# Designs tried in a protein design run: peptides against a protein of PDB entry 3KDP. Part 216

Target 1, 230 residues: chain A of PDB entry 3KDP
Amino acid sequence: PFLIFIIANIPLPLGTVTILCIDLGTDMVPAISLAYEQAESDIMKRQPRNPKTDKLVNEQLISMAYGQIGMIQALGGFFTYFVILAENGFLPIHLLGLRVNWDDRWINDVEDSYGQQWTYEQRKIVEFTCHTPFFVTIVVVQWADLVICKTRRNSVFQQGMKNKILIFGLFEETALAAFLSYCPGMGVALRMYPLKPTWWFCAFPYSLLIFVYDEVRKLIIRRRPGGWVE

## One batch from the design tools (peptide; made by RFdiffusion4, then SolubleMPNN)

Design b2_p28_5_s1 (from b2_p28_5, 21 letters changed)
Fold by OpenDDE base, seed 2:
Structure b2_p28_5_s1 (fold): chain B 230 residues (1-230), chain A 28 residues (1-28)
Amino acid sequence: as target 1 above (230 residues)
Amino acid sequence: SEEEERKKVLEEAEELLKKGKEILEEAL
């Protein structure tokens, strides 16, 4: 998220403190749950090839998987961010380069895509309104990602939801998201305004698409072992 | 061993989680 912010020079989709809360609070329990998960039966059945090369490949594959998950989460968050800003009159193309004027408190006539002028206070309210949905979107995407990451090759339907730690992690993330979204004072402390329940569903189509995509990916891997899709 | 590395990663993750909770508690 921070890299996209710098590159695109757009208004902040999420506060730095909230990003830290995500990185330190939400991602760790899922990561722990995955670490405790029994090695996929296919990994256990592979005779160790050259231990040095296999270790390097495994570390690279793990790093790549975590990088891909983070990218998917960021894409989901940014999708929700752009939807909210578009609903408030700021189309994505108009947001490019707008950061300088957006953050200047002395500019009170920032125009949206429809020529409406926004005061500093008004645009900060809409910015802070984006923080909670961005966070919630990440959590909803994490539901799919965690279920996906449970297995590299096997379908979720084949492996089932047997990891109690994973289920607990999903519950904890959801509870944390609800707490941060609806607890009084979070708007001041974390600049996260209360979220309408309808926004919880904004990420669902995206999570479903990721789920379907990954099941298709896994199906391809099973049919074509050793392909570039791994 | 792969198991020792997993245990180490888990311990590091638990430490980061603890630190994250402390930061969150300080920020709240």
Scores: peptide ipSAE 0.000, ipTM 0.207, DockQ to the pose 0.021
Fold by OpenDDE base, seed 3:
Structure b2_p28_5_s1 (fold): chain B 230 residues (1-230), chain A 28 residues (1-28)
Amino acid sequence: as target 1 above (230 residues)
Amino acid sequence: SEEEERKKVLEEAEELLKKGKEILEEAL
């Protein structure tokens, strides 16, 4: 999200604090759950594999998985961001290069795509309105990611939801998203305004897409062990 | 001053995250 903000010079789609809350809050519990599950799987797979080569392959697979999932999360968040801004009169093409004027407190007549003038305060309200649904979109996509990361080769349906830490992580992320979205004062503290309940459902297609993509990937890996998709 | 404000907001966010975890632990 931050890279596209810099490259495209668009209004900030997600606050830096919110990004840090995602990176530190939502990713830590998944990482711990994966570390426990890897430790449990390594205890069961006691055959002497060459620990250096298997660790390198594992780190590359994890890095690629996180990179791909992170890109899909970012795309989902940006889609939500552009939809909200378009609903408020700012088409995606008009947002390109607008950041300089958008963030200038002395410019109170920034025009939208329809010629409506927006004050600095009005622009910041609509910007902060985008932060919450962007965050929620990431959390909902992370649900799919957590479920996917639990299984390397097996379908989620084969291993089941036995990892209590993973289930706890899903509830923690959801509770955090609800707290940040609806708790009074979060609009001032974290620049996150209350979210309409309908926006929770906008992320579900992306979560489903990730889930389908991963199940297809796992199916290919199961059918062709040692292929390029590993 | 802006970096200090960012640090303060980050500390407040971490405290809120900690409180959120405590509430979730009490609710489970």
Scores: peptide ipSAE 0.000, ipTM 0.237, DockQ to the pose 0.049
Fold by OpenDDE base, seed 5:
Structure b2_p28_5_s1 (fold): chain B 230 residues (1-230), chain A 28 residues (1-28)
Amino acid sequence: as target 1 above (230 residues)
Amino acid sequence: SEEEERKKVLEEAEELLKKGKEILEEAL
């Protein structure tokens, strides 16, 4: 998100603190769930045929999967960001290069895509209005990530919701998202204004995309063991 | 100052993250 902000010179979609909260808070549960899944897989006494090669391959696969999931999460967040800004009169094309004028407190006549002039204060309100939905979008997409992390090779539908830690993580992330979105003072403290409940559903297509991606990936792995998609 | 407020918020967020980690470690 921060790299896209710099490269595209768009208004900041999410505060640095909130990004850190996501990275350190929400990614911890998936990491722990994976560590436990590794421990369970090790307990299941499938003697690794070749411990060194299988460990290296598995680490690379996990790293690639996380990288791809992270990209889908970012895309989901940015989608929500662009939708909100578009609803407020700023089309995505108009946002490109707008950062300099957007962040300048002395410019009070920044025009939107429809010629409406926005004061600095009004622009910052809209920017902060995007922070909460962006965060919530990431959390909702992480639900899918957590669920897919329950299974390395098997379909999510085959293993079910047996991992209590994962279920706990889902509730924790949801509770955190609700707290940050609706608790009084979060607009000032975290620059996160209250979110309309409808925006919780904006991320669902991306969550579905992650599920489809993971199921397809697992299907390919099952059909072509040792293929490049592994 | 806006910078001091940002620092305070960052510290609070870090504390919350630390507590969350501790709770998670205890739950595990």
Scores: peptide ipSAE 0.000, ipTM 0.230, DockQ to the pose 0.054
Fold by OpenDDE base, seed 4:
Structure b2_p28_5_s1 (fold): chain B 230 residues (1-230), chain A 28 residues (1-28)
Amino acid sequence: as target 1 above (230 residues)
Amino acid sequence: SEEEERKKVLEEAEELLKKGKEILEEAL
């Protein structure tokens, strides 16, 4: 997210503190839970032909899959960001290159896509309004990510949800997201303004997309054993 | 310089995005 912010010169969609909350608060418990997950039966039963080469190939394939999921996750956050800014009068095309004027506290007449002028304070309110929905979108998309990460080849429907620690982690990250979104003072402390409950549902299409993507990927792996997508 | 560091971060970001796009294009 921060890299796209720099490259596109758009207003910052997610604050640094919010990124730290994702890395330390939302991902830690689920990651620990995955370490205690029962080994996938098909992974453990496969004997590597060459332990060194097959391990390296497997690590590369896993890294690619996680990279793809991470890109879908980022797209979900940016979708929510662009929707909020569009609702406030800033269309996505207009945001490109706007950063310099957006962050300048001495410019109080930045125009939106409809010719309305925005003061620095008004722009920062809109920016901080985007931080919370972006974070919540990431958390909701992570629900799908965490559920699919426990399996490489088997469908979630075949493996089931046996790890109670993972389920607890999903509730913990959701509770943290709710706390950061609705607790008084978060707008000042974390630059996260209160979120309308409807924004929780904005991420659901992307969660579904991750599930569909992973199930299709796993289906391809099952139909073509030893393929490059494995 | 701070500008050189920003340029390096931008170049790394562009490379990561390019790699991510290539991975997505290969996977799709």
Scores: peptide ipSAE 0.000, ipTM 0.200, DockQ to the pose 0.018

Design b2_p28_5_s2 (from b2_p28_5, 22 letters changed)
Fold by OpenDDE base, seed 4:
Structure b2_p28_5_s2 (fold): chain B 230 residues (1-230), chain A 28 residues (1-28)
Amino acid sequence: as target 1 above (230 residues)
Amino acid sequence: EEEKLREEMLRKAEELLELGRKILEEAL
């Protein structure tokens, strides 16, 4: 998100504190939960044919799959960001290069896509209104990511939800998202304004996309063992 | 057109939510 902010010169979609909350709050408990997940029966039973080469290939394929999932997560966050800004009169094309004028406190007549002028304070309210939905979108997409990450080859339907620590992680990240979204003073402290409940649903298409992507990936792995998709 | 697209995206999001819930209910 921050790299796209710099490269595209768009208004900041996600604050540094919210990024820190994702990295330390929402990702840490899930990562621990995955460490306690019972090793997939297929992972334990399949000795690598060549421990050196097959481990390297498998690590590369896993890294590629997680990289692709991370891109889908980022796209989900940016989608929510662009929808909110579009609802406030700023179309995605108009946001390109707008950062310099957007962040300038001395410019109080920044025009939206419809010619409406926005003061610095009004622009910052809209910016901070985007931070919370972007964060919540990432958390909701992470639900699907956590569920799919518990298995490498087996479908979620075959493995089931046996890890209580994973379930706890899902509740913890959801509770953190709710706290940051609705606790009084978060707009001042974290630049996260309250979220309308409807915005929680904007992430679900991307959660489903990740789920379908991973199930298709796993299906390909099951049909073609030793393929480049493992 | 944007409001229609928003409503369509919200409707799709709700359909996907319902589908996700059904998948979760079937998976549990």
Scores: peptide ipSAE 0.000, ipTM 0.236, DockQ to the pose 0.053
Fold by OpenDDE base, seed 1:
Structure b2_p28_5_s2 (fold): chain B 230 residues (1-230), chain A 28 residues (1-28)
Amino acid sequence: as target 1 above (230 residues)
Amino acid sequence: EEEKLREEMLRKAEELLELGRKILEEAL
């Protein structure tokens, strides 16, 4: 997200505080839950025939999976960001290069795509209005990630949601997202303005996409054991 | 209406946290 912000020179889609809330708040419990599940899975795994090579392959596969998932998460966040700004009159094309004028407090007549002038304060409200939905989008996408990461080879439908810690992580993330989105004063304290409930649904297509992608990946792995998709 | 919605969502968040805590207590 931050790289796209720099490259495209768009208004900041995600504040530093929001990033910290993601990294420290939402990712911690899921990471712990996954660590426990991996440990339990690894205890049940037969000793690798070659611990060094099998570990390296596994690390590469994990790294690729996390990289791909992270890209889809970022896409989901940016989609939500662009939708919100578009609803407020700023089309994606108009946002390109707008940051300099957007962040200038002395420019109070920044025009949207429809010729409406926006004061600095109004622009910052819209910017901060994007932070909460972006955060929520990440959380909703993380639901899919957590569910997917539960099984490396088996379908989620085959193993079910037996990991209680994982389920707790999902609830904790959701509760934190709701707290940050709706608690009074979060707009001032964290620059996270309240989110309309409808915006929670903006992430669902991406969660579904991740889910479908992973199920397809797993299906390919099951049909072609030893292929590059592993 | 927005305030009511906020209160409702906060209540739901608290319920989810409590549920999560119970799940954790049962899991540990």
Scores: peptide ipSAE 0.019, ipTM 0.398, DockQ to the pose 0.769
Fold by OpenDDE base, seed 5:
Structure b2_p28_5_s2 (fold): chain B 230 residues (1-230), chain A 28 residues (1-28)
Amino acid sequence: as target 1 above (230 residues)
Amino acid sequence: EEEKLREEMLRKAEELLELGRKILEEAL
């Protein structure tokens, strides 16, 4: 998100506080839960392959898969960001290069896509209105990510929801997202203004996309063991 | 007043994180 902010010169979609909340609040419990996840049933039954060569390749492929999932998560966040700004009069194309004027406190006549002028305070309210939905979008997408990361080869439907810590992680993420979104004073304290409940659903297509992507990936791995998709 | 509210909210967030950590440690 921050790199896109710099490269595209768009208003900041995600604040430092929200990043910190993701890293410490939402990602920590899931990461620990995955470390204690029960070994995949098919991995335990396989005879040990050559441990030196298979570990490095598998780690790289896993890292690539997580990188792709992370990119889909970011796309979901940016989608929510662009929709909110569009609802407030700023179309995505108009946001390109707008950052310099957007962040200038002395410019109070920044025009939206419809010719309406926005004060600095109004612009910052809209910007901060995007922080919470972006965060919530990441959390909602992480629901799918956590579920799919439970197994490497088996479908989630085959493995089931066995890890209680993972389930707790999902609830913790959701509770934190709700707290940050709806607790009074969060707009002032954390620059996270309240989220309309309908925005929770904005991320669902991306969560579904991640889920479908991973199930397809796992299906390919099951059909072609040792392929480049593993 | 805004700064005081910020500090209070940060403290509450830290308390929640610590609570989550404790629950996790108990669950492990």
Scores: peptide ipSAE 0.013, ipTM 0.307, DockQ to the pose 0.129
Fold by OpenDDE base, seed 3:
Structure b2_p28_5_s2 (fold): chain B 230 residues (1-230), chain A 28 residues (1-28)
Amino acid sequence: as target 1 above (230 residues)
Amino acid sequence: EEEKLREEMLRKAEELLELGRKILEEAL
């Protein structure tokens, strides 16, 4: 998200503090849960691995999987961001290069795509209105990612949700998202305004797409061990 | 000043995360 913000010079889609809350708050418990599950699975499957070749392959596979999932998360967040701005009169094409004028406190007549003038305060309200649904979109997509990352080769349906720590992580992320979205004072503290409940559903297609993509990937790996998709 | 504000906001976010965890622990 931050790279696209710099390259496209668009209004900030997600606050830096909220990004840090995602990275440190929502990703840490899932990462710990996955570390415990990997330790448990590796205890049962220890064939003598060549530590140099098998670590490099595993690190490359993990980095590619996380990179692809991270790209889909970013795309989902940006889609939600562009929809909200378009509903408020700012079409995606008009947002390109608008950041300089958007962030200028002295410019109170920034025009939207329909010629309506927006004050600095009004623009910041719209910007902060985008932060919450962007955050929620990431959390909802992370649910799918966590469920997917639980199994490297097996379907989620074969291992089941036996990891209580993973389940706890999913509830923690959801409760955090609800708290940040609806708790009084979050608009001032984190620049996140309350989310309409309908926006929670905007992320579900992306989480489903990730889930389907990974199940298909795992199915291909199971049918063609040693293929290019590994 | 912006860095100090970011650090303060980060601390508040961490406090809120901890509060959220406590609420979840009480609910569970």
Scores: peptide ipSAE 0.015, ipTM 0.281, DockQ to the pose 0.053

Design b2_p28_5_s3 (from b2_p28_5, 21 letters changed)
Fold by OpenDDE base, seed 4:
Structure b2_p28_5_s3 (fold): chain B 230 residues (1-230), chain A 28 residues (1-28)
Amino acid sequence: as target 1 above (230 residues)
Amino acid sequence: DEEELRQQVLKEAEELLKKGKEILEEAF
């Protein structure tokens, strides 16, 4: 998100505090839960791991988790961001290069895509309105991510959901997202304004996309063992 | 003071996150 913010020179879609809430609040408990996940049936059938050389999460799993899944998460967040800004008069094409004027408190006549002028305060309200849905989108996408990360080759339908700690983590991150989204004072403390309940559903297509993508990937791995997709 | 405290909390959180990632990388 931050790299796209710099490269595209668009208004900040996600605050630094919100990023920390994702990393500490939504990623930590689920990540710990993966350490207690039962071994995948195909992993258990493989040769014993050398604890000095073989990580449980190999370089391929790391590349998949941080590269592909992280990209889909970011795309989901940006989709929600662009939809909210578009609903407020700022089309995605108009946001390109707008950051400098957007963040200038002395400019109170920034025009939207329809010629409406926005004060600095109004722009910041819209920006902070985007932070919460972006965060919620990441959380909802993480539901699918956490479910798929427990397996390398097996389908979720084959491995099943056996880790109660993982399930608890999914509820915890959802509860945290609800707290940050609706608790009074979060707009001041975290620059996260309350969102409409309908925005929770904007992420579901991306969660489904991640799930389908991973199942297709695993299907390809099962059909072509030793491929680059593995 | 509030901004410095915020920066300090952010720095501590980043350090905790880094340590958490290191622990996970060692565990996995």
Scores: peptide ipSAE 0.000, ipTM 0.223, DockQ to the pose 0.034
Fold by OpenDDE base, seed 1:
Structure b2_p28_5_s3 (fold): chain B 230 residues (1-230), chain A 28 residues (1-28)
Amino acid sequence: as target 1 above (230 residues)
Amino acid sequence: DEEELRQQVLKEAEELLKKGKEILEEAF
């Protein structure tokens, strides 16, 4: 997200506090929950034919999977960001290169896509209004990520949701998202303004996309054991 | 008062995040 902010020179979609909440607040309990997940029996039963090469291949596959999931998460966040800005009159195309004027407190007549002028304060409010939904989008997309991480090969529908710690993690991150989104004073304190309930739904297509992607991946693995997709 | 409150909340949030990070580092 931050790299796209720099490259596209768009208004900042995520605040520093929001980033910290994602990295430390949202990922902590899920990561712990995954540590307590029972190792998939199929992974443990395969003695590494070559411990060094098989470990490297597995690490590479994991890294690629997390990288792809992270990209989908980022896309979901940016989608939500663009939806919110568009609802406030800023179409995505007009955001390109706008950051310089957007962040200039002396410019109080920045025009949106419809010719409406925005004061610095108004622009910052709408910017900060994007922080919470972006965060929430990441959380909602992480639901799918956490659920799919339970298994490497089995469908989530086959394995079920037996890990109580994982379930707790999902509730915790959701509760945190709700707290940050709706607790009074969070706009001032954390620059996380209240989220419209409708914006929660902006994340669901991407959450579903991750879920479908992983289920398809797992289906391919089940049909072609020992393939490079495993 | 609002800025002081903001700074206080930010400080508390940073401390909580730091503690969370420490817990993570201990767990992993």
Scores: peptide ipSAE 0.000, ipTM 0.249, DockQ to the pose 0.052
Fold by OpenDDE base, seed 5:
Structure b2_p28_5_s3 (fold): chain B 230 residues (1-230), chain A 28 residues (1-28)
Amino acid sequence: as target 1 above (230 residues)
Amino acid sequence: DEEELRQQVLKEAEELLKKGKEILEEAF
């Protein structure tokens, strides 16, 4: 997110506080859940055929899969960001290069895509309104990520949701997201303004995409054991 | 006042998250 913010010169999509809430809050229980689920899954039961070569290949493939999932998460967050800004009159094309004028407190006549002028205060409210939905989008996409990480080879439909830690992680991150989004004072304290319930659904296509991606990957692994997708 | 409040809330949130992590690491 921060790299795209710099390269595209768009308004900041995600605040530092929100990043800390993701890294320290929402990722903690999921990470623990994944550590325990790896012990129950086929991941650890499969003795490497060659401990030296197969371990390195497996670590690289895992890293690539997590990298791709992370990219889909980021895309979901940016999609939500662009939807909210568009609803407030700022189309994605108009946001390109707007950062300099957006962040200047002395410019109170920044025009939206429809010619409406926005004060600095109004722009910052809209910017901070994007932080919470971006965060919530990450949480919603993490639901799919947690579910798919339960197994490497088996479909989620075959393995089921038996891990209580996983279920707890899903509940905890959702409860945290709801608390940060709707608790009075969070807009002032954390610059996380209340989220419209409809914005939760902006992430669902990306959660579905991650789910489909992983199911297809697992299907390929099952059909072609030892292939390059494993 | 708003910036001080933000820093206080951030510090409290970090402390709560740290405690939550410790509790989870002990529980599991």
Scores: peptide ipSAE 0.000, ipTM 0.249, DockQ to the pose 0.060; fails the geometry check
Fold by OpenDDE base, seed 2:
Structure b2_p28_5_s3 (fold): chain B 230 residues (1-230), chain A 28 residues (1-28)
Amino acid sequence: as target 1 above (230 residues)
Amino acid sequence: DEEELRQQVLKEAEELLKKGKEILEEAF
């Protein structure tokens, strides 16, 4: 998010505090839950591989998979950001290079895509309105990520939802998202204004995309063992 | 009080953003 903010010179889509809440609040319990996941039944049946080559390949592939999922998460967040800004009159193309004027408190006549002038306060409200939905989108997409990450090769439907800690983690991150989104004072304390319930649904297509992506990936791995997708 | 607090929070964010930019400019 921050890199795109710099490169595209757009208004900040996600606040620093919100990023910290993701890193420290939402990712920790899920990561712990994955440590307690039962070993895949297929891993135990695998023939011993060359420990040196297979470890390196495995680490690279895990890193790549997490990187790809992370990109989908970021895309989901940015989608939600652009939708909210577009609904408030700022089309994505108009946001390019706008940051300099957007962040200048002395400029109170920043025009949107329709020629409406926005004061510094008004545009900061819109910016902060984007922070909560971006965060919530990441959390909702993380639901899919956490569920798929419990297995490397087995389908989610084959492995099932047996890890109670994982389930608890999903509820915890959701509860945290709800708390940050709707608790009074979060708009002032964390610059997270209340989220309209409709914005929760903006994340669902990306959650579904992650599920489909992972199931397809796992299907390819099962059909082509030893391929570059493993 | 709420508006003053809002302005303080806005100012703090701007300072954090500025510091973040400076750190990135120094790192790269």
Scores: peptide ipSAE 0.000, ipTM 0.210, DockQ to the pose 0.022; fails the geometry check

